# Ledger of designs, part 16: peptides against a protein of PDB entry 7SFY

Target 1, 41 residues: chain A of PDB entry 7SFY
Amino acid sequence: ELFNLESRVEIEKSLTQMEDVLKALQMKLWEAESKLSFATC

## One batch from the design tools (peptide; aimed at target 1 Q26, target 1 (a further copy) I11 E19)

Design b2_p18_7_s4 (made by RFdiffusion4, then SolubleMPNN; from b2_p18_7, 10 letters changed)
Fold by OpenDDE base, seed 2:
Structure b2_p18_7_s4 (fold): chain B 41 residues (1-41), chain C 41 residues (1-41), chain A 18 residues (1-18)
Amino acid sequence: as target 1 above (41 residues)
Amino acid sequence: as target 1 above (41 residues)
Amino acid sequence: LERVKQLLDKLNALLKKL
């Protein structure tokens, strides 16, 4: 195990990718909820 | 493709898991940077 | 980072179903 510039860049890249997926999921959740209709029948 | 209560719960669960991993990665990055020594030699 | 990759893959799969 070695922490260097390459490993730091890889971690930061992974963090950015996860943040992008989080934002996409949050948007999809909001869109799905906005389109959802409540039915009593 | 179907949005229902089950799919919403699964998405929210996945979002929570991703947020936990994000926080863990941010902490590991900070810890690694704190331990990293800059060498000129 | 393998755990991160697995979670990303799972979340991307969920996104494709929405």
Scores: peptide ipSAE 0.121, ipTM 0.549, DockQ to the pose 0.055
OpenDDE base, seeds 1, 3, 4, 5: peptide ipSAE 0.109, 0.108, 0.102, 0.099; ipTM 0.544, 0.491, 0.531, 0.479

Design b2_p18_8 (made by RFdiffusion4)
Pose (drawn by RFdiffusion4):
Structure b2_p18_8 (pose): chain A 41 residues (1-41), chain B 38 residues (1-38), chain P 18 residues (1-18)
Amino acid sequence: as target 1 above (41 residues)
Amino acid sequence: FNLESRVEIEKSLTQMEDVLKALQMKLWEAESKLSFAT
Amino acid sequence: DEIEDTEERIESTKTLLE
């Protein structure tokens, strides 16, 4: 039970970490999209 | 992470792909740790 | 799903870059 809880804690911790990493990645990707979109009309 | 130039967009896009590549492995690692904890 | 969508968007962005 203890091991299970340690797992679930370290799991959902990095799940929110992966959430934070990607959504900043999605924001910069949007900037590039707008850049190449406007540039190539 | 620059977008001033086409060269920089290219370098920046590859960095974002490398980041996603790291995220896929982290996702799989999480898939397994969880499967092993049920 | 968010990762796959982001990959597709990056591919589309590289296509525009080319």

Design b2_p18_8_s1 (made by RFdiffusion4, then SolubleMPNN; from b2_p18_8, 13 letters changed; failed a check: too like the target's own chain)
Amino acid sequence: SEIEQLQKKLWEAKSKLS

Design b2_p18_8_s2 (made by RFdiffusion4, then SolubleMPNN; from b2_p18_8, 12 letters changed; failed a check: too like the target's own chain)
Amino acid sequence: SEIEQLQKKLWEAKSLLS

Design b2_p18_8_s3 (made by RFdiffusion4, then SolubleMPNN; from b2_p18_8, 12 letters changed; failed a check: too like the target's own chain)
Amino acid sequence: DEIKALQDKLWKAKSLLS

Design b2_p18_8_s4 (made by RFdiffusion4, then SolubleMPNN; from b2_p18_8, 13 letters changed; failed a check: too like the target's own chain)
Amino acid sequence: SEIEELQKKLWEARSLLS

## One batch from the design tools (peptide; aimed at target 1 L22 L25, target 1 (a further copy) E12 L22)

Design b2_p19_1 (made by RFdiffusion4)
Pose (drawn by RFdiffusion4):
Structure b2_p19_1 (pose): chain A 41 residues (1-41), chain B 38 residues (1-38), chain P 19 residues (1-19)
Amino acid sequence: as target 1 above (41 residues)
Amino acid sequence: FNLESRVEIEKSLTQMEDVLKALQMKLWEAESKLSFAT
Amino acid sequence: EALTAKAEALKAKAEALTA
């Protein structure tokens, strides 16, 4: 039970971490999309 | 992470792909740790 | 055009990973 809880804790911790990393990535990607979109009309 | 130039967009896009590549492995690692904890 | 294709491919991968 203890091991299970330690797992679930470290799991969902990095899940939120991955959430934070990807959404900043999605924001910069949107900037690039707008850049190449406007540039190539 | 620059978009001033086409060269920089290219370097920046590859960095984002490398980041996604790291995220896919982290997702799989999480898939397994969870499967092993049920 | 090549950079646009790469950006679209990254968008598809990022959306799939989010799902």

Design b2_p19_1_s1 (made by RFdiffusion4, then SolubleMPNN; from b2_p19_1, 9 letters changed)
Fold by OpenDDE base, seed 1:
Order: sequence, then structure tokens, then C-alpha cells
Structure b2_p19_1_s1 (fold): chain B 41 residues (1-41), chain C 41 residues (1-41), chain A 19 residues (1-19)
Amino acid sequence: as target 1 above (41 residues)
Amino acid sequence: as target 1 above (41 residues)
Amino acid sequence: EELLKKATQLEAKLQALQA
């Protein structure tokens, strides 16, 4: 596909969404591991 | 959902995949923008 | 399962953006 303003904006939106998901997953992982650590102490 | 070793491994695996995809998209964006910059110069 | 779905979705988006 040809690159233009619309496609750039769409790519950037997708990147932002992916980054947000990554952060959310990392936080969930932390929470899960924290609970495990606490529960095993 | 209950957290265990299997779920942790799966989460980390997914995170790694997402990070790889993010990097790939960022590179693609850079390439596209670079071509645009070059073409418009 | 949900995490795998998300990863698959991201891969699909990558392919779509490369088309």
C-alpha cells in the first residue's frame, strides 16, 4: 500500500494501542507475581 | 483466574511476541516516513 | 487464551499495515 498521511496516522494509532496493551499486561503480570510472592510468604 | 507457573510463562511469551511486533511496526513506520521524507526532498 | 488472541491480533495488524 501507498504511504500517506492517513496510513501514517493509522499506524501510529495501532502502535499506541499496542503499547497500552503491553503496559497493561506487564502490570497484570506484576500483580499476579506479587500476589504469588505474598501468598507464598 | 489462578496464577501458576504455566500462566506466567504464557504471559511472558505473549509479552515478548508483542514487543517484537511493536519493534517491527516501529521500524516499518520509520521506513515509510523515511521514504516519504526522501521523496519529498 | 486472551493473551494469545491479543498477540495474534497484533500480528494481523502488522500484516495489514504492510500490505
Scores: peptide ipSAE 0.111, ipTM 0.541, DockQ to the pose 0.050
OpenDDE base, seeds 2, 3, 4, 5: peptide ipSAE 0.110, 0.107, 0.103, 0.110; ipTM 0.545, 0.542, 0.539, 0.548

Design b2_p19_1_s2 (made by RFdiffusion4, then SolubleMPNN; from b2_p19_1, 12 letters changed; failed a check: too like the target's own chain)
Amino acid sequence: EELLKRATQLESQLEALQK

Design b2_p19_1_s3 (made by RFdiffusion4, then SolubleMPNN; from b2_p19_1, 10 letters changed)
Fold by OpenDDE base, seed 1:
Structure b2_p19_1_s3 (fold): chain B 41 residues (1-41), chain C 41 residues (1-41), chain A 19 residues (1-19)
Amino acid sequence: as target 1 above (41 residues)
Amino acid sequence: as target 1 above (41 residues)
Amino acid sequence: EELLKKATQLKSQLEALQK
């Protein structure tokens, strides 16, 4: 692996994008779970 | 979106995988940056 | 938005960057 400024910037950009997707998935999971109905007598 | 047990499990699995990749990338970035040489007079 | 597909795509891209 060659590491230079361009490589660092690309990795950091990818990390940020993945973090954004993680946040979106976590929010969707929360929203879906919060809407679950519970069995009642 | 339909949310059921199967979809929840799939989302959680994806989240875990992404978190593992994030950790790996962060470690690689740290290792690469720690090896950078700095210009000296 | 197909978040799971996007996540899979990003994962693959990141794995490629690690090589």
Scores: peptide ipSAE 0.117, ipTM 0.529, DockQ to the pose 0.049
OpenDDE base, seeds 2, 3, 4, 5: peptide ipSAE 0.107, 0.110, 0.099, 0.102; ipTM 0.530, 0.501, 0.489, 0.480

Design b2_p19_1_s4 (made by RFdiffusion4, then SolubleMPNN; from b2_p19_1, 11 letters changed)
Fold by OpenDDE base, seed 2:
Structure b2_p19_1_s4 (fold): chain B 41 residues (1-41), chain C 41 residues (1-41), chain A 19 residues (1-19)
Amino acid sequence: as target 1 above (41 residues)
Amino acid sequence: as target 1 above (41 residues)
Amino acid sequence: VELLKRATQLKSKLDALQA
């Protein structure tokens, strides 16, 4: 395993992309729950 | 799109997995940077 | 579906970086 500036940049880029997806999923979950009807009875 | 308990559970599971990966990547980055030599000259 | 697809692709890429 070789670590250099290029590797660090790639890792940081991937981390950022993953965080963006996480935020999108969290928002999607919130939206879905918000639309969910109160009455389940 | 149908949202129910099963869908919510699946989304939450995916979110958890992604969070675990994020943490692992962050730790890996930290470890790599810690091992990185001071001298680049 | 697209978000999950992207998540899977990202995970694969990240796993490769971790190797």
Scores: peptide ipSAE 0.102, ipTM 0.527, DockQ to the pose 0.048
OpenDDE base, seeds 1, 3, 4, 5: peptide ipSAE 0.112, 0.099, 0.103, 0.097; ipTM 0.534, 0.491, 0.521, 0.492; seeds 1, 4 fail the geometry check

Design b2_p19_2 (made by RFdiffusion4)
Pose (drawn by RFdiffusion4):
Structure b2_p19_2 (pose): chain A 41 residues (1-41), chain B 38 residues (1-38), chain P 19 residues (1-19)
Amino acid sequence: as target 1 above (41 residues)
Amino acid sequence: FNLESRVEIEKSLTQMEDVLKALQMKLWEAESKLSFAT
Amino acid sequence: IAEAEARLAEAKAKLAEAK
């Protein structure tokens, strides 16, 4: 039970970490999209 | 992470792909740790 | 992640056009 809880904790911790990393990635990606979109009309 | 130039967009897009590549492994690692904890 | 990858592919296609 202890091991299970340690797992679930370290799991959902990095899940939110991955959430933070990807959404900042999605924001910059949107900037690039707008850049190449406007540039190539 | 620059977008001033086409060269920089290219370098920046590849960095984002490398980041996603790291995220995919982290997702799989999470998939397994969870499967092993049920 | 798959959505971001598809969007990156589109951005690269637009970059090829710009080149």

Design b2_p19_2_s1 (made by RFdiffusion4, then SolubleMPNN; from b2_p19_2, 9 letters changed; failed a check: too like the target's own chain)
Amino acid sequence: IKELEEKLREAKSKLEALK

Design b2_p19_2_s2 (made by RFdiffusion4, then SolubleMPNN; from b2_p19_2, 11 letters changed)
Fold by OpenDDE base, seed 4:
Parts: C-alpha cells; structure tokens; sequence
Structure b2_p19_2_s2 (fold): chain B 41 residues (1-41), chain C 41 residues (1-41), chain A 19 residues (1-19)
C-alpha cells in the first residue's frame, strides 16, 4: 500500500461513503424493528 | 420491500459487515495519519 | 485499500438489494 496524501483522501472518502450507507441501514433496521414490535405485540 | 424476520437478519448482517469494514478503514486512516505526522513534524 | 474499497462496494450493493 502507498502512503501519501492522495491515499488519505481516498480513505476519508470511503469512510464518508460507508458512514452514509451505515446510517441508511440503521434507519432500515429501525423501521423493520418498529414493524416487528407492532406485529408481535 | 419485504418485512419479516429474515429481512431483519439480513439487514443486521449487512450492518455488522459494514461496521467491520468501517473500523478497518479507520485503522488505515489512523496509521496513515500517524505516518504523516511523523513525516511532517 | 483496494480490498476495502471492494468490500465497501459489496456492502453498498447489499443495501440496495434490501430496498
């Protein structure tokens, strides 16, 4: 692996993308769990 | 979209996978920044 | 890095598939 500023930028970009996707997934999970609670209560 | 326990499990699995990748990226970033600090200080 | 990028891509694809 190369270490340079470009690599850092790429990593940070990937991190941001992943965080966004994670948040989306978390929302999906929350919604699913909400529906599950509704269905099982 | 389907809502059922299987879907929930799939979402949770994806979340876990992404979190693991995120942590790996964070470690990479940390290492890169450490090297950068070394190089620029 | 390339491996992680690929894993990210796959994870993103999984998310899309769940929509």
Amino acid sequence: as target 1 above (41 residues)
Amino acid sequence: as target 1 above (41 residues)
Amino acid sequence: IKELEERLRKARSLLEALK
Scores: peptide ipSAE 0.129, ipTM 0.538, DockQ to the pose 0.046
OpenDDE base, seeds 1, 2, 3, 5: peptide ipSAE 0.116, 0.123, 0.114, 0.122; ipTM 0.518, 0.528, 0.517, 0.527

Design b2_p19_2_s3 (made by RFdiffusion4, then SolubleMPNN; from b2_p19_2, 9 letters changed; failed a check: too like the target's own chain)
Amino acid sequence: IEELEEKLREARSKLEELK

Design b2_p19_2_s4 (made by RFdiffusion4, then SolubleMPNN; from b2_p19_2, 10 letters changed; failed a check: too like the target's own chain)
Amino acid sequence: IDELEKKLREARSKLEALK

Design b2_p19_3 (made by RFdiffusion4)
Pose (drawn by RFdiffusion4):
Structure b2_p19_3 (pose): chain A 41 residues (1-41), chain B 38 residues (1-38), chain P 19 residues (1-19)
Amino acid sequence: as target 1 above (41 residues)
Amino acid sequence: FNLESRVEIEKSLTQMEDVLKALQMKLWEAESKLSFAT
Amino acid sequence: EEIEETEERIEETKEKLAE
């Protein structure tokens, strides 16, 4: 039970970490999209 | 992470792909740790 | 899902860059 809880904790911790990393990645990607979109009309 | 130039967009896009590549492995690692904890 | 969508968007962006 203890091991299970330690797992679930470290799991959902990095899940939110992955969430933070991707959504900053999605924001910069949107900037690039707008850049190449406007540039190539 | 620059977009001033086409060369920089290219370098920046590859960095984002490398980041996604790391995220995919982290997702799989999480899939397994969870499967092993049920 | 978000990762796959992001990958598709990156591919579209690379296609535009090649243009």

Design b2_p19_3_s1 (made by RFdiffusion4, then SolubleMPNN; from b2_p19_3, 14 letters changed; failed a check: too like the target's own chain)
Amino acid sequence: SELKELQEKLWKAKSLLNA

Design b2_p19_3_s2 (made by RFdiffusion4, then SolubleMPNN; from b2_p19_3, 14 letters changed; failed a check: too like the target's own chain)
Amino acid sequence: SMLEELQKKLWEARSKLSA

Design b2_p19_3_s3 (made by RFdiffusion4, then SolubleMPNN; from b2_p19_3, 14 letters changed; failed a check: too like the target's own chain)
Amino acid sequence: DELKQLEQKLWEARSKLSA

Design b2_p19_3_s4 (made by RFdiffusion4, then SolubleMPNN; from b2_p19_3, 13 letters changed; failed a check: too like the target's own chain)
Amino acid sequence: DELKALEEKLWEAKSLLSA

Design b2_p19_4 (made by RFdiffusion4)
Pose (drawn by RFdiffusion4):
Structure b2_p19_4 (pose): chain A 41 residues (1-41), chain B 38 residues (1-38), chain P 19 residues (1-19)
Amino acid sequence: as target 1 above (41 residues)
Amino acid sequence: FNLESRVEIEKSLTQMEDVLKALQMKLWEAESKLSFAT
Amino acid sequence: SLKERIDESEERIESLKEL
């Protein structure tokens, strides 16, 4: 039970970490999209 | 992470792909830790 | 949810690299 809880804690911790990493990635990606979109009309 | 130039967009896009590549492994690692904890 | 968003981001990046 203890091991299970330690797992679930370290799991959902990095799940929110992956959430934070990807959404900043998605924001910069949007900037690039707008850049190449406007540039190539 | 620059977009001033086409060269920089290229370098920046590859960095984002490398980041996603790291995220995919982290997602799989999480898939397994969870499967092992049920 | 994270997997779908990662796949979508990857497809968007590949589309940008095709330009």

Design b2_p19_4_s1 (made by RFdiffusion4, then SolubleMPNN; from b2_p19_4, 12 letters changed)
Fold by OpenDDE base, seed 4:
Structure b2_p19_4_s1 (fold): chain B 41 residues (1-41), chain C 41 residues (1-41), chain A 19 residues (1-19)
Amino acid sequence: as target 1 above (41 residues)
Amino acid sequence: as target 1 above (41 residues)
Amino acid sequence: SLREQLTQLQQKIQELKSL
């Protein structure tokens, strides 16, 4: 499809969503690693 | 800036990069959770 | 779930690449 303003807006929304999921993944990773350290101490 | 082919290419590169990071975080999360399960058994 | 969100994002990326 031709790249236009509508496509740009949709892509930017998707990028924002992806960033939010990345943050969620990072938080889950931190939680898992923290629990692991606790369990091995 | 005007949305043009150059902007599209840049966005697609960003999307690919984000996908790769998501996969890497997912793998790390899986590893951490797996180790936690082992440590708590 | 986070796994479901990841799958949805991966699908969305492929859709965007096909525009």
Scores: peptide ipSAE 0.130, ipTM 0.510, DockQ to the pose 0.046; fails the geometry check
OpenDDE base, seeds 1, 2, 3, 5: peptide ipSAE 0.116, 0.126, 0.129, 0.126; ipTM 0.499, 0.512, 0.512, 0.511; seeds 1, 2, 3, 5 fail the geometry check

Design b2_p19_4_s2 (made by RFdiffusion4, then SolubleMPNN; from b2_p19_4, 12 letters changed)
Fold by OpenDDE base, seed 4:
Structure b2_p19_4_s2 (fold): chain B 41 residues (1-41), chain C 41 residues (1-41), chain A 19 residues (1-19)
Amino acid sequence: as target 1 above (41 residues)
Amino acid sequence: as target 1 above (41 residues)
Amino acid sequence: SLRDQLTALQEKIRKLKSL
C-alpha cells in the first residue's frame, strides 16, 4: 500500500503497542528469572 | 519528510529490530518458564 | 497472555510490511 498519512498513523500506533508489549515481556522475564533464584529446591 | 521512501524504510527497520527483540525475549521467557517447571518445588 | 499478544504483534508486523 501507499505510504500515506493513514499508513503512517497505523504504523505509529503499532510501534507504540509493540513498545508496551516489549516492556511487559521484559518485566515478565525479570520476574521469571527472579523466581528461579527462589525456586531452587 | 513524513511520507517518503526514506521515512518508510526507517520505520520498517525499526519494526524489524523490535520484532527481533520480541522474538529473543519470547524465547528467553519460554526457556525460563521451562526451567522453572523443573526447578520449582 | 503475553504469548498471544506477541503472536498478534508478529502478525501485525507482517501486515505492516505488506502495505
Scores: peptide ipSAE 0.149, ipTM 0.530, DockQ to the pose 0.048; fails the geometry check
OpenDDE base, seeds 1, 2, 3, 5: peptide ipSAE 0.147, 0.143, 0.142, 0.147; ipTM 0.528, 0.523, 0.522, 0.526; seeds 1, 2, 3, 5 fail the geometry check

Design b2_p19_4_s3 (made by RFdiffusion4, then SolubleMPNN; from b2_p19_4, 12 letters changed; failed a check: too like the target's own chain)
Amino acid sequence: SLREQLDALQKKLQELKSL

Design b2_p19_4_s4 (made by RFdiffusion4, then SolubleMPNN; from b2_p19_4, 11 letters changed)
Fold by OpenDDE base, seed 5:
Structure b2_p19_4_s4 (fold): chain B 41 residues (1-41), chain C 41 residues (1-41), chain A 19 residues (1-19)
Amino acid sequence: as target 1 above (41 residues)
Amino acid sequence: as target 1 above (41 residues)
Amino acid sequence: SLEEQLKQLQEKIRKLKSL
């Protein structure tokens, strides 16, 4: 298992990227729920 | 863009999976930081 | 493994972006 500065930086970059995707998915989920509720009204 | 129940369920499943992977990455980051600090002591 | 989980997650992300 790598435990140097280079590996830490890479993991941090991956975490940031995944957090951005999670935020995007949360927004899409919100939009989907909004449209679903509207469509079922 | 799909906005039905099926798409919402799929997004929710993906969000859960991403959160689990994020937690795993956070743990690996913690381990890497711990080992890095030890190696540099 | 985390590597496999990331690979599968990337595929899911790609699919989700196509919705």
Scores: peptide ipSAE 0.123, ipTM 0.534, DockQ to the pose 0.055
OpenDDE base, seeds 1, 2, 3, 4: peptide ipSAE 0.132, 0.135, 0.134, 0.123; ipTM 0.544, 0.547, 0.547, 0.530; seeds 1, 2, 3, 4 fail the geometry check

Design b2_p19_5 (made by RFdiffusion4)
Pose (drawn by RFdiffusion4):
Structure b2_p19_5 (pose): chain A 41 residues (1-41), chain B 38 residues (1-38), chain P 19 residues (1-19)
Amino acid sequence: as target 1 above (41 residues)
Amino acid sequence: FNLESRVEIEKSLTQMEDVLKALQMKLWEAESKLSFAT
Amino acid sequence: IAEAKERIAEAKELLAEAK
């Protein structure tokens, strides 16, 4: 039970971490999209 | 992470791909740790 | 992650056009 809880904790920790990393990545991607979109009309 | 130039967009896009590549492995690692904890 | 990969592919296509 203890091991299970340690797992679930470290799991959902990095899940939020992956959430934070990707959404900043999605924001910069959007900037690039707008850049190449406007540039190539 | 620059978009001033086409050269920088290219370097920047590849960095984002490398980041996603790392995220895919982290997602799989999480899939397994969880499967092993049920 | 798949959505971001598709967006990156689209952005590379646009970059090829710009080149």

Design b2_p19_5_s1 (made by RFdiffusion4, then SolubleMPNN; from b2_p19_5, 12 letters changed; failed a check: too like the target's own chain)
Amino acid sequence: IEELEKKLREAKSKLSELS

Design b2_p19_5_s2 (made by RFdiffusion4, then SolubleMPNN; from b2_p19_5, 11 letters changed)
Fold by OpenDDE base, seed 3:
Structure b2_p19_5_s2 (fold): chain B 41 residues (1-41), chain C 41 residues (1-41), chain A 19 residues (1-19)
Amino acid sequence: as target 1 above (41 residues)
Amino acid sequence: as target 1 above (41 residues)
Amino acid sequence: IKELEEKLRKNKELLSKLK
């Protein structure tokens, strides 16, 4: 497989998508932990 | 910076690190959600 | 996670230089 400018763009796109997923997970984690502190005795 | 072999390696390293963060967040989320379902009271 | 998030920030900075 030849790595060129196109390949770089694809990798950078993947990184951006992963960052979006990270943000979503962080929000869900915040939600879960907030409920956890409330739900636990 | 022009894309070359060195740049590719650095970007791929970044992807790997992002994956590690994703896994860590996913694990923490799973732990939190698991504790929510656990009957503590 | 905090340490890893910092690494992500550094990686974003690196990406900006590679563009």
Scores: peptide ipSAE 0.111, ipTM 0.520, DockQ to the pose 0.060
OpenDDE base, seeds 1, 2, 4, 5: peptide ipSAE 0.103, 0.098, 0.110, 0.109; ipTM 0.541, 0.539, 0.549, 0.526

Design b2_p19_5_s3 (made by RFdiffusion4, then SolubleMPNN; from b2_p19_5, 13 letters changed)
Fold by OpenDDE base, seed 4:
Structure b2_p19_5_s3 (fold): chain B 41 residues (1-41), chain C 41 residues (1-41), chain A 19 residues (1-19)
Amino acid sequence: as target 1 above (41 residues)
Amino acid sequence: as target 1 above (41 residues)
Amino acid sequence: IQELLEQLRRNRSLLEALK
């Protein structure tokens, strides 16, 4: 394992990016499910 | 937007992967911070 | 969502590199 401040910074940066992407995916899922629900109702 | 069940499945699959990676990153961050804390304490 | 998947792969690769 890499252990230094640079590693921590990179991990935190990746963590933030992942959270942003996750939120985007969640929104896309919601939209898709909503449209599917409308189409199947 | 592509709207179908396959799209939903793909998004859900991606969400799961994102969550898994996010958890891994969080654990990695914790480990790194713990080691750093030990080194700086 | 291909760009999102690519970001995921890059981040996973980064995580592996940090081990």
Scores: peptide ipSAE 0.125, ipTM 0.554, DockQ to the pose 0.050
OpenDDE base, seeds 1, 2, 3, 5: peptide ipSAE 0.129, 0.123, 0.124, 0.125; ipTM 0.523, 0.550, 0.520, 0.521; seeds 1, 2 fail the geometry check

Design b2_p19_5_s4 (made by RFdiffusion4, then SolubleMPNN; from b2_p19_5, 11 letters changed)
Fold by OpenDDE base, seed 3:
Structure b2_p19_5_s4 (fold): chain B 41 residues (1-41), chain C 41 residues (1-41), chain A 19 residues (1-19)
Amino acid sequence: as target 1 above (41 residues)
Amino acid sequence: as target 1 above (41 residues)
Amino acid sequence: IEELEEKLRKARELLEKLK
């Protein structure tokens, strides 16, 4: 493990990228659940 | 896109997997920042 | 989904390099 400024910046970049993906997936989940609830109601 | 129960379950599985990775990355970031702070203090 | 899986894979690989 390298615990220096460079590794911190690299991890932060990866976190940001994954958070964007998570947000996109959460929105897709919301849409799926919304349509499913609409279809069953 | 198919907005049914199957697609919802698939998205939820992906979300869970990514959340696990995010938590691991966040812990690594915390460790990196902790060690950097220690090294610079 | 394939693009998301690739991003997840790359993130995991980075995590391994930083261990």
Scores: peptide ipSAE 0.108, ipTM 0.532, DockQ to the pose 0.049
OpenDDE base, seeds 1, 2, 4, 5: peptide ipSAE 0.108, 0.104, 0.101, 0.107; ipTM 0.510, 0.521, 0.528, 0.527

Design b2_p19_6 (made by RFdiffusion4)
Pose (drawn by RFdiffusion4):
Structure b2_p19_6 (pose): chain A 41 residues (1-41), chain B 38 residues (1-38), chain P 19 residues (1-19)
Amino acid sequence: as target 1 above (41 residues)
Amino acid sequence: FNLESRVEIEKSLTQMEDVLKALQMKLWEAESKLSFAT
Amino acid sequence: DEIESTETRLTETKELLAE
């Protein structure tokens, strides 16, 4: 039970970490999309 | 992470792909740790 | 799903860059 809880804790911790990393990635990707979109009309 | 130039967009896009590549492995690692904890 | 969507968007953005 202890091991299970340690797992679930470290799991959902990095899940939020991956959430933070990706959504900043999605924001910069949007900037690039707008850049190449406007540039190539 | 620049977009001033086409060369920079290219370097920046690859960096984002490398980041996603790291995220996929982290996702799989999480898939396994969880499967092993049920 | 968000990762796959981001990868699709990156592919589209690379295609635009190649053009």

Design b2_p19_6_s1 (made by RFdiffusion4, then SolubleMPNN; from b2_p19_6, 13 letters changed; failed a check: too like the target's own chain)
Amino acid sequence: SELEQLEKKLWEARSKLEA

Design b2_p19_6_s2 (made by RFdiffusion4, then SolubleMPNN; from b2_p19_6, 13 letters changed; failed a check: too like the target's own chain)
Amino acid sequence: SELEELEKKLWEARSKLEA

Design b2_p19_6_s3 (made by RFdiffusion4, then SolubleMPNN; from b2_p19_6, 13 letters changed; failed a check: too like the target's own chain)
Amino acid sequence: SELEQLQQKLWEARSKLAA

Design b2_p19_6_s4 (made by RFdiffusion4, then SolubleMPNN; from b2_p19_6, 12 letters changed; failed a check: too like the target's own chain)
Amino acid sequence: SQLEELQQKLWEAKSLLAA

Design b2_p19_7 (made by RFdiffusion4)
Pose (drawn by RFdiffusion4):
Structure b2_p19_7 (pose): chain A 41 residues (1-41), chain B 38 residues (1-38), chain P 19 residues (1-19)
Amino acid sequence: as target 1 above (41 residues)
Amino acid sequence: FNLESRVEIEKSLTQMEDVLKALQMKLWEAESKLSFAT
Amino acid sequence: TTLKDEIEDTETRLTELRE
């Protein structure tokens, strides 16, 4: 039970971490999309 | 992470892809830790 | 599941920029 809880804690911790990393990545990606979109009309 | 130039967009897009590549492995690692904890 | 979908969407968008 203890091991299970340690797992679930470290799991959902990095799940939020992955969430934070990807959504900043999605924001810069949007900037690039707008850049190449406007540039190539 | 620059977009001033086409060269920089290219370098920046590859960095994003490398980041996603790291995220895929972290997602799989999480899939397994969880499967092992049920 | 949400993270996987977001990752796949983000890869599709990067592929579009590569094209």

Design b2_p19_7_s1 (made by RFdiffusion4, then SolubleMPNN; from b2_p19_7, 16 letters changed; failed a check: too like the target's own chain)
Amino acid sequence: SSLEEQLKALQEKLQKLKA

Design b2_p19_7_s2 (made by RFdiffusion4, then SolubleMPNN; from b2_p19_7, 15 letters changed; failed a check: too like the target's own chain)
Amino acid sequence: SSLEEQLKALQEKLNKLRA

Design b2_p19_7_s3 (made by RFdiffusion4, then SolubleMPNN; from b2_p19_7, 14 letters changed; failed a check: too like the target's own chain)
Amino acid sequence: SSLKEQLDALQKKLNELKA

Design b2_p19_7_s4 (made by RFdiffusion4, then SolubleMPNN; from b2_p19_7, 15 letters changed; failed a check: too like the target's own chain)
Amino acid sequence: SSLEEQLKALQEKLRKLRA

Design b2_p19_8 (made by RFdiffusion4)
Pose (drawn by RFdiffusion4):
Structure b2_p19_8 (pose): chain A 41 residues (1-41), chain B 38 residues (1-38), chain P 19 residues (1-19)
Amino acid sequence: as target 1 above (41 residues)
Amino acid sequence: FNLESRVEIEKSLTQMEDVLKALQMKLWEAESKLSFAT
Amino acid sequence: EIEETEERLTEVRELLEEL
């Protein structure tokens, strides 16, 4: 039970971490999309 | 992470891809840790 | 969300080739 809880804790911790990393990545990707979109009309 | 130039967009896009590549492995690692904890 | 981001990156690379 203890091991299970330690797992679930470290799991969902990095899940939020992955959420934070990707959504900043999605924001910069949007900037690049707008850049190449406007540039190539 | 620059977009001033085409060359920089290219370097920046690859960095994003490398980041996603790291995220895919982290997702799989999470898939396994969870499967092993049920 | 990862797959969608990869698809968007592919589209952005296509546009980059056009440029």

